# Peptides against a protein of PDB entry 7RZF, part 65

Target 1, 358 residues: chain A of PDB entry 7RZF
Amino acid sequence: PFQEEHLKQLYKIVPIKDIRNLYVTFPIPDLQKYYKSNPGHYLGHLIGHEGPGSLLSELKSKGWVNTLVGGQKEGARGFMFFIINVDLTEEGLLHVEDIILHMFQYIQKLRAEGPQEWVFQECKDLNAVAFRFKDKERPRGYTSKIAGILHYYPLEEVLTAEYLLEEFRPDLIEMVLDKLRPENVRVAIVSKSFEGKTDRTEEWYGTQYKQEAIPDEVIKKWQNADLNGKFKLPTKNEFIPTNFEILPLEKEATPYPALIKDTAMSKLWFKQDDKFFLPKACLNFEFFSPFAYVDPLHCNMAYLYLELLKDSLNEYAYAAELAGLSYDLQNTIYGMYLSVKGYNDKQPILLKKIIEKM
Target 2, 358 residues: chain A of PDB entry 7RZF as posed
Amino acid sequence: PFQEEHLKQLYKIVPIKDIRNLYVTFPIPDLQKYYKSNPGHYLGHLIGHEGPGSLLSELKSKGWVNTLVGGQKEGARGFMFFIINVDLTEEGLLHVEDIILHMFQYIQKLRAEGPQEWVFQELKDLNAVAFRFKDKERPRGYTSKIAGILHYYPLEEVLTAEYLLEEFRPDLIEMVLDKLRPENVRVAIVSKSFEGKTDRTEEWYGTQYKQEAIPDEVIKKWQNADLNGKFKLPTKNEFIPTNFEILPLEKEATPYPALIKDTAMSKLWFKQDDKFFLPKANLNFEFFSPFAYVDPLHSNMAYLYLELLKDSLNEYAYAAELAGLSYDLQNTIYGMYLSVKGYNDKQPILLKKIIEKM

## One batch from the design tools (peptide; aimed at target 1 L68 G71 I83)

Design b2_p23_3_s2 (made by RFdiffusion4, then SolubleMPNN; from b2_p23_3, 12 letters changed)
Fold by OpenDDE base, seed 1:
Structure b2_p23_3_s2 (fold): chain B 358 residues (1-358), chain A 23 residues (1-23)
Amino acid sequence: as target 1 above (358 residues)
Amino acid sequence: KWLEEELHEWSKGDLNLGVKTPL
């Protein structure tokens, strides 16, 4: 366990690469024995959420952060870390204290709302989907991984333990959330801007850094983090698949796409999967317009339209991605291309959302 | 040791948080 002297520390680190990262880390108890409830995953899912009212959404809106990841990491024996990592903009590097304030405001929102069983159920369902449809790993890598985790899990559970959530444990969620406090924080800022401003060199790797105590006034500012009304829990993910039925292969299934509809306004080609037998589909739409590429003005207008359409769909992008759905929108010389890929069950919902924004 | 390894990992930006984002 970290002693008090290791807490409330700021590390300014010179990277090898030109990167700007912030790491906000919290020592937490070893949660390995609680793998069936995985409270760190629950918190990582919410803190790392990218939807409307998320921490990332607010930090992006300010131009301070590009990406955010939240979750647990293994530490030394008998403890873990909860880490919030962000990719900083140049402007965000100047606002690190305020970024961390927003992190604590979001954490305070999670305390105020308390543990949500429906969020746990979504995590459970997502992990069950990921387990069931996991791609075949290379046998050597997989066996080595399994051998490593055999020390932590019963033999009967070793294949499933990293994926299957079984128990909603609000008490453990609250216990971890209680460790996410300013008095328990360790901050690392990674930037080339600290070159020539460091006073220490790490002995093993030559990492240049400066260590500073975080001022008590800053700690108090973070301790007094209020509820920011911009932060909201995510909405339910409507894209999580629930039907995994694989339709039987048609007797007349062709190895190539068959034309199943031909009209003056549309052609539809269909190919049933005869190889993978997954509850997945690829929907590809090519929209033709004689105006899309007639002149530079129309071309630029079609481009601008597509960028606005993509922007208007951002609210669904992350939720769809979490559910194993993706979409792509591209300009073509003939018009527009749309692709929707992933689990077929909720593809009609995503497609409807796209069409309603068009 | 742990702090030094952490500092080095941070300096690379290679923080593999065990959050299995379902890809």
Scores: peptide ipSAE 0.085, ipTM 0.733, DockQ to the pose 0.524
OpenDDE base, seeds 2, 3, 4, 5: peptide ipSAE 0.066, 0.050, 0.063, 0.027; ipTM 0.723, 0.720, 0.716, 0.584

Design b2_p23_3_s3 (made by RFdiffusion4, then SolubleMPNN; from b2_p23_3, 15 letters changed)
Fold by OpenDDE base, seed 4:
Structure b2_p23_3_s3 (fold): chain B 358 residues (1-358), chain A 23 residues (1-23)
Amino acid sequence: as target 1 above (358 residues)
Amino acid sequence: RELERELHEWSLGNLDLGVKTPI
């Protein structure tokens, strides 16, 4: 366990690569014994969320952060870490204190709302889907993984323990949230801007860094983080599949796409899956427009149109991705290409949202 | 994103700021 002297520390780290990262780390208890409820996953899901009212959405809106990752990480024996990691913009590097303030405002929002059973249920359902349709791992890697996890899980649960949530434990969620406080924080800023400003070298990797105590005034600012009205819990994920029925292979199923609709305005090719037998589909649409590549102006307008369309779909993209759905929109020399891939059950919902934004 | 999902991708990237480091 970190002693008090190891908390409220700021590390300024010089990377080898030209990267700008912020790591906000909290020591937490070992949660392995709570794998059936996985309170760290619940919090990681919310803190790492990318939808409207998320931490990332607000930090992006300020131009400070490009990406955000949040969640539990295994520590040494008997403790874990909860980490919030962000990719910093050049502007964000100047606003690290404010970024961390927003993190604590979001955490305060989670405390104010309390643990949500519906969010746990979504995590449970997503993990169950991921487990059920997990790709076959390479035998060597899988055996080594199993051998490692046998130290943490009963033999009968070793295959499922990482995926299957069984118990909603609001008490454990609150317990972890109580560790996500400014008094428990360790901050690392990774930037080449610290080159020549370091006074220490890390023993294992030779990484140059400077360690500083975070000023008490800054800790106090973070402790007094109020509710930011821009932060909201995610809406329910409408893209989570519930129907996994695989239709029987048709007797006339062809190994190649067959033309099943031919009209003046549309052609439709269909191929039934004869190999994977998964409740997944790939919907591919090619739109032909005589105006898409007529001149440089039309090309630029078509490009801008798709960029704006993608931006307008960002609110749904993350929720769809979590549910194992993806979309792709590309300009083509003939017009536009749209692809929707993943579990077939909720593809019509995503497709409808895309079309409504078009 | 949730860190556990990315750690499956990060296990290939050498910036394992090894939890054993004092950082």
Scores: peptide ipSAE 0.200, ipTM 0.700, DockQ to the pose 0.080
OpenDDE base, seeds 1, 2, 3, 5: peptide ipSAE 0.184, 0.168, 0.191, 0.201; ipTM 0.708, 0.704, 0.696, 0.710; seeds 3, 5 fail the geometry check

Design b2_p23_3_s4 (made by RFdiffusion4, then SolubleMPNN; from b2_p23_3, 14 letters changed)
Fold by OpenDDE base, seed 5:
Structure b2_p23_3_s4 (fold): chain B 358 residues (1-358), chain A 23 residues (1-23)
Amino acid sequence: as target 1 above (358 residues)
Amino acid sequence: RWLEEELHELAEGKLDLGVKVPL
């Protein structure tokens, strides 16, 4: 448990690798007993979100951050941490105070909107999908993992407790959110730029660091974080699968793709899965254009078109990924290649979104 | 994304942060 003297601290850490990272850490109560509601996972979903109006989207728009993760981490007995971690650009390293201000503005937005049951339901549904289609773990690793988690969960729930959300607890979400305050912050900045500017060495790994108190004026700036109108809650994830029906294997099922449609403008090959029996599909489209590779101008136009198309689809990429869907768009010498992969149920929705942007 | 996923990848040796952050 951290005392007041351990809060509002800044650590400047020298990495072995040339990396730039920011860790914004909050001590929180031990939430293990609340695994059925998992309020830290709910907050991690929102704070770590990558869609439009997210914390990451704004910090990327500033050129300060490349990646962001948010969520809970196990601590010592009787407490946990909530951590927001970002990969910093060179420019972002100069704007750490402002990055953390934006974090507190987003947290303030979450306070203003309050706990959302529909967001909890999405987390529940995503976790249920992840559990249902979890790959078979290696028996030795799986048994050791189960033995470890038996300390925390009832025997009957050990297989499911990490994945299955059951209880919407807005009170616990608010309780965790109340710990995400500037007065409760610990900041670590990881950068080679601190080399030769440190005064301490960590005992176990020899990591060089400097510890400083965060100035009260900076804490006050973060405490007065306003509502930034650029921050919005995510929209509902339309890509979350709900139908997991596996169609029976056809009697005429071919071991290789069969040509099922042949027209002047299109050929379609199909192969049913005869091995995995998962509610997943791979859709692959090759588009042929007589203009795609005619000259350097057309080649560059086709390249720029796909870059613009990819950029216009970024709003769906993260939501699709969370739902176990992916897409790929590539230039070919004949035109374009599109691939859509993952759970079959919502693939038509993602494909429609792609086509609407084309 | 979730920190829990990144921590899992770290524990599996798929990701290396190159430093242990004093938490």
Scores: peptide ipSAE 0.225, ipTM 0.778, DockQ to the pose 0.077
OpenDDE base, seeds 1, 2, 3, 4: peptide ipSAE 0.223, 0.014, 0.118, 0.020; ipTM 0.777, 0.585, 0.729, 0.634

Design b2_p23_4 (made by RFdiffusion4)
Pose (drawn by RFdiffusion4):
Structure b2_p23_4 (pose): chain A 358 residues (1-358), chain P 23 residues (1-23)
Amino acid sequence: as target 2 above (358 residues)
Amino acid sequence: SFPGEFHPLDDEMFDIVMNILLS
């Protein structure tokens, strides 16, 4: 649907709720026919990746961006999209051309070195382990899902869809990586600061927007010279699991969780798993404080402190959330809260790091 | 979700922006 008359354009949209965002839209051909190599997931794993020396961590370091989501959007049949959607700070709206410039800097940093064998092997191992201990399904919604993808795949791999990968073909990685060029951009800015500046309006919904077609100054400033920032490839993962042993049932087996420790400092509830036999467990905690909800100031500093803890600890723990260990730490009325769940091997390192950062 | 899978930051606003882009 994107003919070249309406390419290289930058719209400005006025919202109703106060948000600020930047969408970068590329068009690409259909890659649902390539469901074995999956080049869109490769570029999505390399673009939207938090951690040391990556696209998001540098935009955090310049104070312009809270978070960004990579990957490719799939629309209808016979055509596909690719999207880099970002949200903005107060002075992140002043430097949009520099943000998109850094986006093409990281794209060119990934075009000078191109394919990687160990990233494909690592991602295929991760999907294989994540498929081997695939948990039980709720019977409603699961049959709608496997009847939702029954149109595309044959009868044998109706289940093993986007789980098992056979081959690493770098030609398709290079093909989809070439289609991401600044002659293929469609920038869209959402900001509430364009109240009285909009000429055009939407008939269906009634929203207002613009047409600031990007002059060639900034296009030929985008693709001209792009060496690097301080970017780097992600490093070897250490949260990949290795212990897949189901520990045996002990003498004191109980059908409900029993109180084992009762002190004036803490109490526990414990139950070995009897039904599922998956090498994974969930640990949860609820810390209490009478000072958490005393007045609005003390009920306000709690969200700020807990949020800054999540801010400063996502850079470390995104590899744990990527390997299958997810944590969550949010506030409650009474006190604060913690819940770490996932594979059975790497809970101590993650929970201990959470405490010592806390 | 699958690694590298796309999801929008705001679903309602993303659908508005996509309708404008297809207009």

Design b2_p23_4_s1 (made by RFdiffusion4, then SolubleMPNN; from b2_p23_4, 10 letters changed)
Fold by OpenDDE base, seed 4:
Structure b2_p23_4_s1 (fold): chain B 358 residues (1-358), chain A 23 residues (1-23)
Amino acid sequence: as target 1 above (358 residues)
Amino acid sequence: MLPGEYTPLDEELEEIVERILLS
């Protein structure tokens, strides 16, 4: 347990690599016993969200942050950490106080909205999908991971404990959220700009750092974080698959794509999956336009069109990714290429969203 | 990556930061 003297501290750390990072950390209770509700993952999902109205979206719009991750991490015995970690831009390094203010504004928004059962349900559904289709774990990594997990979970639950959310516990979400306060904060800033300005050395790695108390005026600014109207809860993720039915392999299934539609305006090739047997599909569209590359003006217009299209679709990119969907848009010498990949169930929804923006 | 699972941006850096924060 951290004493009061360990709270409201700022660590300025000199990295070996040319990196700029900010760690905003909070000591939280050991939540291991609450793994079935996993309130830290609920908060990590929202704080780490990349969609419209998210913390990252706002910090990116200001040019201060490139990436953001948030969630609970195991600590020493009897406590955990909640961490918000960001990759800082050069400009962001000058605005750390304001970045942290925005973090507390987002946290205040979460307090104002309260725990949402639908968000928990989305996390549950996403975890269930991830568990069901856990195809890529290397056996050695899996065995080592299981051995570690056996210390925390009953043997019968070891395989599922990390994935299965069973209990919506708004009380525990609020309890963790109540620990995410400026009075409990421990901040680390990592930058080469602190070189020659440090007074301590970490014993194991020889990393140079300085520890300072965060000024009371700064803590007070963060405590008075208002509701920033730019922050919103994410919308419901329409792309989460619910149907995992695999159609039987047709007797006439070819090992190569077969032409199943041939018209003056369209050709369609189809190949059924005969190898993986997953409820996934790859949809590839090539659009041919005689005007795409007729002259430099048309080339530039086609490029700008695609960039604008990509920008207009950015609101769906993260939600699609979370749901195991992806899309790709490229200019070709003949026109445009579109690819939609992932779980087949909600691909029509994503495809419709793309077409509506075209 | 599970929704809300904390994955460090740099594992080596994270270990150093964690040691400093726990010192």
Scores: peptide ipSAE 0.503, ipTM 0.929, DockQ to the pose 0.699
OpenDDE base, seeds 1, 2, 3, 5: peptide ipSAE 0.489, 0.489, 0.499, 0.494; ipTM 0.928, 0.924, 0.927, 0.926

Design b2_p23_4_s2 (made by RFdiffusion4, then SolubleMPNN; from b2_p23_4, 7 letters changed)
Fold by OpenDDE base, seed 4:
Structure b2_p23_4_s2 (fold): chain B 358 residues (1-358), chain A 23 residues (1-23)
Amino acid sequence: as target 1 above (358 residues)
Amino acid sequence: MLPGEFTPLDEETFEIVMRILLS
């Protein structure tokens, strides 16, 4: 366990690579025995969320952060870390104190809302999907991974332990949230801008760094993090598949797309999957408009329309991605192209959302 | 990557950072 002298520390680290990263770390108890509830996964899902009202959404809107990840990581024996890692912009590097303040505001929002069983259920469902459709790992990597996991999990659970959420434990979620406090923080900033400003060298890699105590005034600012009204819990993810039924291959299945509907206003081609046998579909729509490319004005209007449409759909992009759905919208010389790909079960919901914004 | 599992943005840098933080 870290002593008080190791807490509230700032590390300025010179990278080998040209990267700007922030690591906000918290020592937490060893949660390995709670793998069936995985409270760190619950918190990582919310803190790392990219939807409206998320931490990343706010930090991106300020131009300070490009990407954010959060979750628990194994540490030394007897403790773990909860880590929030962000890719900093050049401007974000100047606003690290404010970035961390926003992190604590979001954490305070999570405390105020309390543990949500529906969020746990979404994590459970997402993990079940990921497990069910996990790509075949390379045999050597798989064997080595299993051998490592056998030290932590019963043999019967080794294959599933990383994915199976079984127990909603709000008490453990609250326990981890209680460790995510400014008094427990250890911050690392990684930037080449610290070159020539360091006084220590890491023994293994020769990495140059400086260690400083975080000023008490800064800790106090973070401790007094208010509820920022911009932060909200995510809405329920409507795109998570629940039906994985694979329809039998039809006897008349063609190796190429067959025209199954031909009308004055629409043509429909269909090909059944004869190779992958996954509960996935690719829906491709081509819209034809005689006005889309008639002149530069109409071309520009069509472009602007599509950009506005994409912007209006951005609220669904992350939720769709998490659920294994994707969409693409493109201008064509004939009009517009729309593609919806992924698990077939909730594709109609995503398609409806797209059409409602059109 | 499962949503909620921590995977660092750069693995090599993360390893160095963790060594420094654990020193």
Scores: peptide ipSAE 0.533, ipTM 0.921, DockQ to the pose 0.684
OpenDDE base, seeds 1, 2, 3, 5: peptide ipSAE 0.529, 0.520, 0.524, 0.520; ipTM 0.920, 0.915, 0.917, 0.921; seed 5 fails the geometry check

Design b2_p23_4_s3 (made by RFdiffusion4, then SolubleMPNN; from b2_p23_4, 9 letters changed)
Fold by OpenDDE base, seed 4:
Structure b2_p23_4_s3 (fold): chain B 358 residues (1-358), chain A 23 residues (1-23)
Amino acid sequence: as target 1 above (358 residues)
Amino acid sequence: MLPGEYTPLDEEMEKIVERILLS
């Protein structure tokens, strides 16, 4: 447990690498016993969200932050940390107070909206998908991970405990959210700009740092964080797969793509998955336009069109990624290439969204 | 990465920061 003297502290840390990071940390209770509800993951999902109206979206729009991650981390015995970690731009390094103000404005928005069962359900569904299709874990990493988890979970739940959300506990979400206050904050800023301005050395790594109290006026500014109208809860993720049916392998299935449609305006090749047996598909579209590369003007127009299309689709990119979908758009010498990959169930929804923006 | 799972941007720096914050 941190004493009051350990709270409202700022650490200026000199990295060896040329990195600019901000850590906004909060001591929270040990939530291990609440793994079935995992209120810290609920908050981490929202705080770390990258969609429209998210914290990251606003901080990116200001040119202050490149990336943001948020969530609970295991601490010492009897407590955890909630951490918001951001990659700072050079400009963002000058606006750390304002960045943290925006964090508290977003947290205040979460308080105002209250816990949302539909958000919990999305987290549950996404975790269930991740568990069901856990195909990439290397055996050595898996065994070491299990050995660590055995200290925290019953043997019968060890395989599922990290993934299975079972209980919506709005009371626990509110309890954690109540710990995310300026009076409980511990801030670390990592930048080479602090070189020669430090007075302490970390004993194990030799890292130079300075510790300062955050001024009471700054804490008060963060405590008075208003509702910023730019912050919104994410919309429901339409791309989360619910159907995982695998169609039987056809007897006539070829090991190579077969031409299944041949018309004057379109050719379609199809290959059934005969190797992976996953409810995934790769849709690849090549569009041919005689005008795409006729002259420099048309080339530039085709490029600008695709950039505008990509920008218009950015609102779906993160939600698609979370749901295990991806898309790619490229200019080709013949026109345009579109690829949609991932779980097949909601690919038609993503494809429709792309076509509606074209 | 699970939704809401905290993954540090720099694992090495995270360890250093954690030690400084726990000191």
Scores: peptide ipSAE 0.532, ipTM 0.938, DockQ to the pose 0.702
OpenDDE base, seeds 1, 2, 3, 5: peptide ipSAE 0.527, 0.526, 0.530, 0.527; ipTM 0.939, 0.936, 0.938, 0.937

Design b2_p23_4_s4 (made by RFdiffusion4, then SolubleMPNN; from b2_p23_4, 9 letters changed)
Fold by OpenDDE base, seed 4:
Structure b2_p23_4_s4 (fold): chain B 358 residues (1-358), chain A 23 residues (1-23)
Amino acid sequence: as target 1 above (358 residues)
Amino acid sequence: MLPGEYTPLDEELFEKVMRILLS
């Protein structure tokens, strides 16, 4: 366990690469015994969320952060870390105190809303999907991994323990949230801008750094983090697949797409999967418009239309990605192209959302 | 990667940072 002298510390670290990163870390208890409830995963899912009202969405809107990841990580013996890690812009490097304030505002929002069983259920369902369709790892790597995890899990559970959530434990979620406080914070800022401003060298890698106490006034600002009305819990992810039925291969299945519909306004080609046997589909739509490229004005309008459409769909992009769905929209010389890929079960929902925005 | 688990953006950088944080 860290003593008080190790808490509320700031580390300024010089990287070899020209990168800017912020690590906001919290020492937490060893949660390994709670793997069936995995409260750190629940919090990592919400803190690392990229949808509307998320921490990342707000920090991106300010131009301070490019990417954000959050979750638990194994520490030394008897404790773990909860880490919020962001890739900083040049402007974000100047606003680290404010970025961390926003992190605590989001954490305060999570405290105010309390643990949500529906969010746990989504995490459970997503993990079940990930487990069910996990690609076979290389035998050597797999064996080594299994040998390592046998120290942490019962033999009968070693294959599933990393993926299967079984128990909703709001008490454990609250317990971890209680550790995510300014008084427990250890901050690392990584930037080349600290070159020549360091006074310590790490022994293993020779990494140059400076350690400083975070001023009490800054800690107090973070402790007084209010509710920011920009932060909201995510909406329910409607794209998570629940039906994984694979239809039998038709006797007349062709190795190439067959024309199954031919009308004056539409042609439809279909090919059944004869190779992978996954509950996945690729839907590709080509839309033809005689006006798309008739003149420069129409070209620009078609381009602008598609950019606006993409922007309007951005609210669904992350939820679709988490659920193993993707979409693509492109301008073509004949009009536009739409592709929807991934698990087939909820593709109609995503397609409907796209069409409603068109 | 499971959405709720921390995966470093840069593994090498993360190791260097963690060595400092654990020193």
Scores: peptide ipSAE 0.437, ipTM 0.901, DockQ to the pose 0.689
OpenDDE base, seeds 1, 2, 3, 5: peptide ipSAE 0.416, 0.408, 0.424, 0.417; ipTM 0.897, 0.892, 0.899, 0.895; seed 1 fails the geometry check

Design b2_p23_5 (made by RFdiffusion4)
Pose (drawn by RFdiffusion4):
Structure b2_p23_5 (pose): chain A 358 residues (1-358), chain P 23 residues (1-23)
Amino acid sequence: as target 2 above (358 residues)
Amino acid sequence: SFYGRADEIDRLSDEYDEVFNIL
């Protein structure tokens, strides 16, 4: 649907609720026919990746961006999109050309070195382990899912869809990585600061927007000289699991969690899993404090402190959320709350680091 | 499929679908 008359364009959209965002849209051909190599997931794993020396951490270091989501958006049949969607700070709206410039800097940093063998082997191992201990399904919604993807795949791999990968073909990685060029951009800015500046309006919904077609100054500023920032490739993962042993049932087996520790400091509830036999467990905690909801100031500083703790610890723990260990730490009325779940091997390192950062 | 923080994927994807339907 994107003919070249309406390419290289930058719209400005006025919202109703106060948000600020930047959408970078590329068009690409259909890659659902390539469901074994999956080049879109490779570029999605290399673009939207938090951690040391990556696209998001540098934009956090310049104070412009809270978070960004990579990957490719799939539309209808026979055509596909690719999106880099970002949200903005107060002075992140002033430097949009520099943000998209850094986006092509990281793309060119990934075009000078291109394909990687160990990233494909690591991602295929992760999908294989995440498929081998695939948990049980709720019977409603699961049959709708496997009837939703029954149109595309044959009868043998109706289940093993986007789980098992056979081959690493760098040609298709290079092909989809070439279609990401600044002659293929479509920038869209959402900001509530364009109240009285909009000429065009939407008939269907009634929204207002613009046409600021990007002059060639900034296009030929985008693709001209792009060496690097302080970017780097992600490093070897250490949260990949190795212990897949189901520990045996002990003498004191109980059908419900029993109170084991009762002190004036803490109490526990424990149950060994009897039904599922998956090498994974969930640990949860609820810390109390009478000072958490005393007045609005003390009920306000709690969200700020807990949010800054999540800010400063996502850079560390995104590899744990990527390997299958997910944590969550949010506030409650009475006190604050913690819940770490996932594979059975790496809970102590993650929970201990959470406490010592806390 | 989208990649990034799991609590932010649905929010940014719904806002983009809204903007794409406007256009």

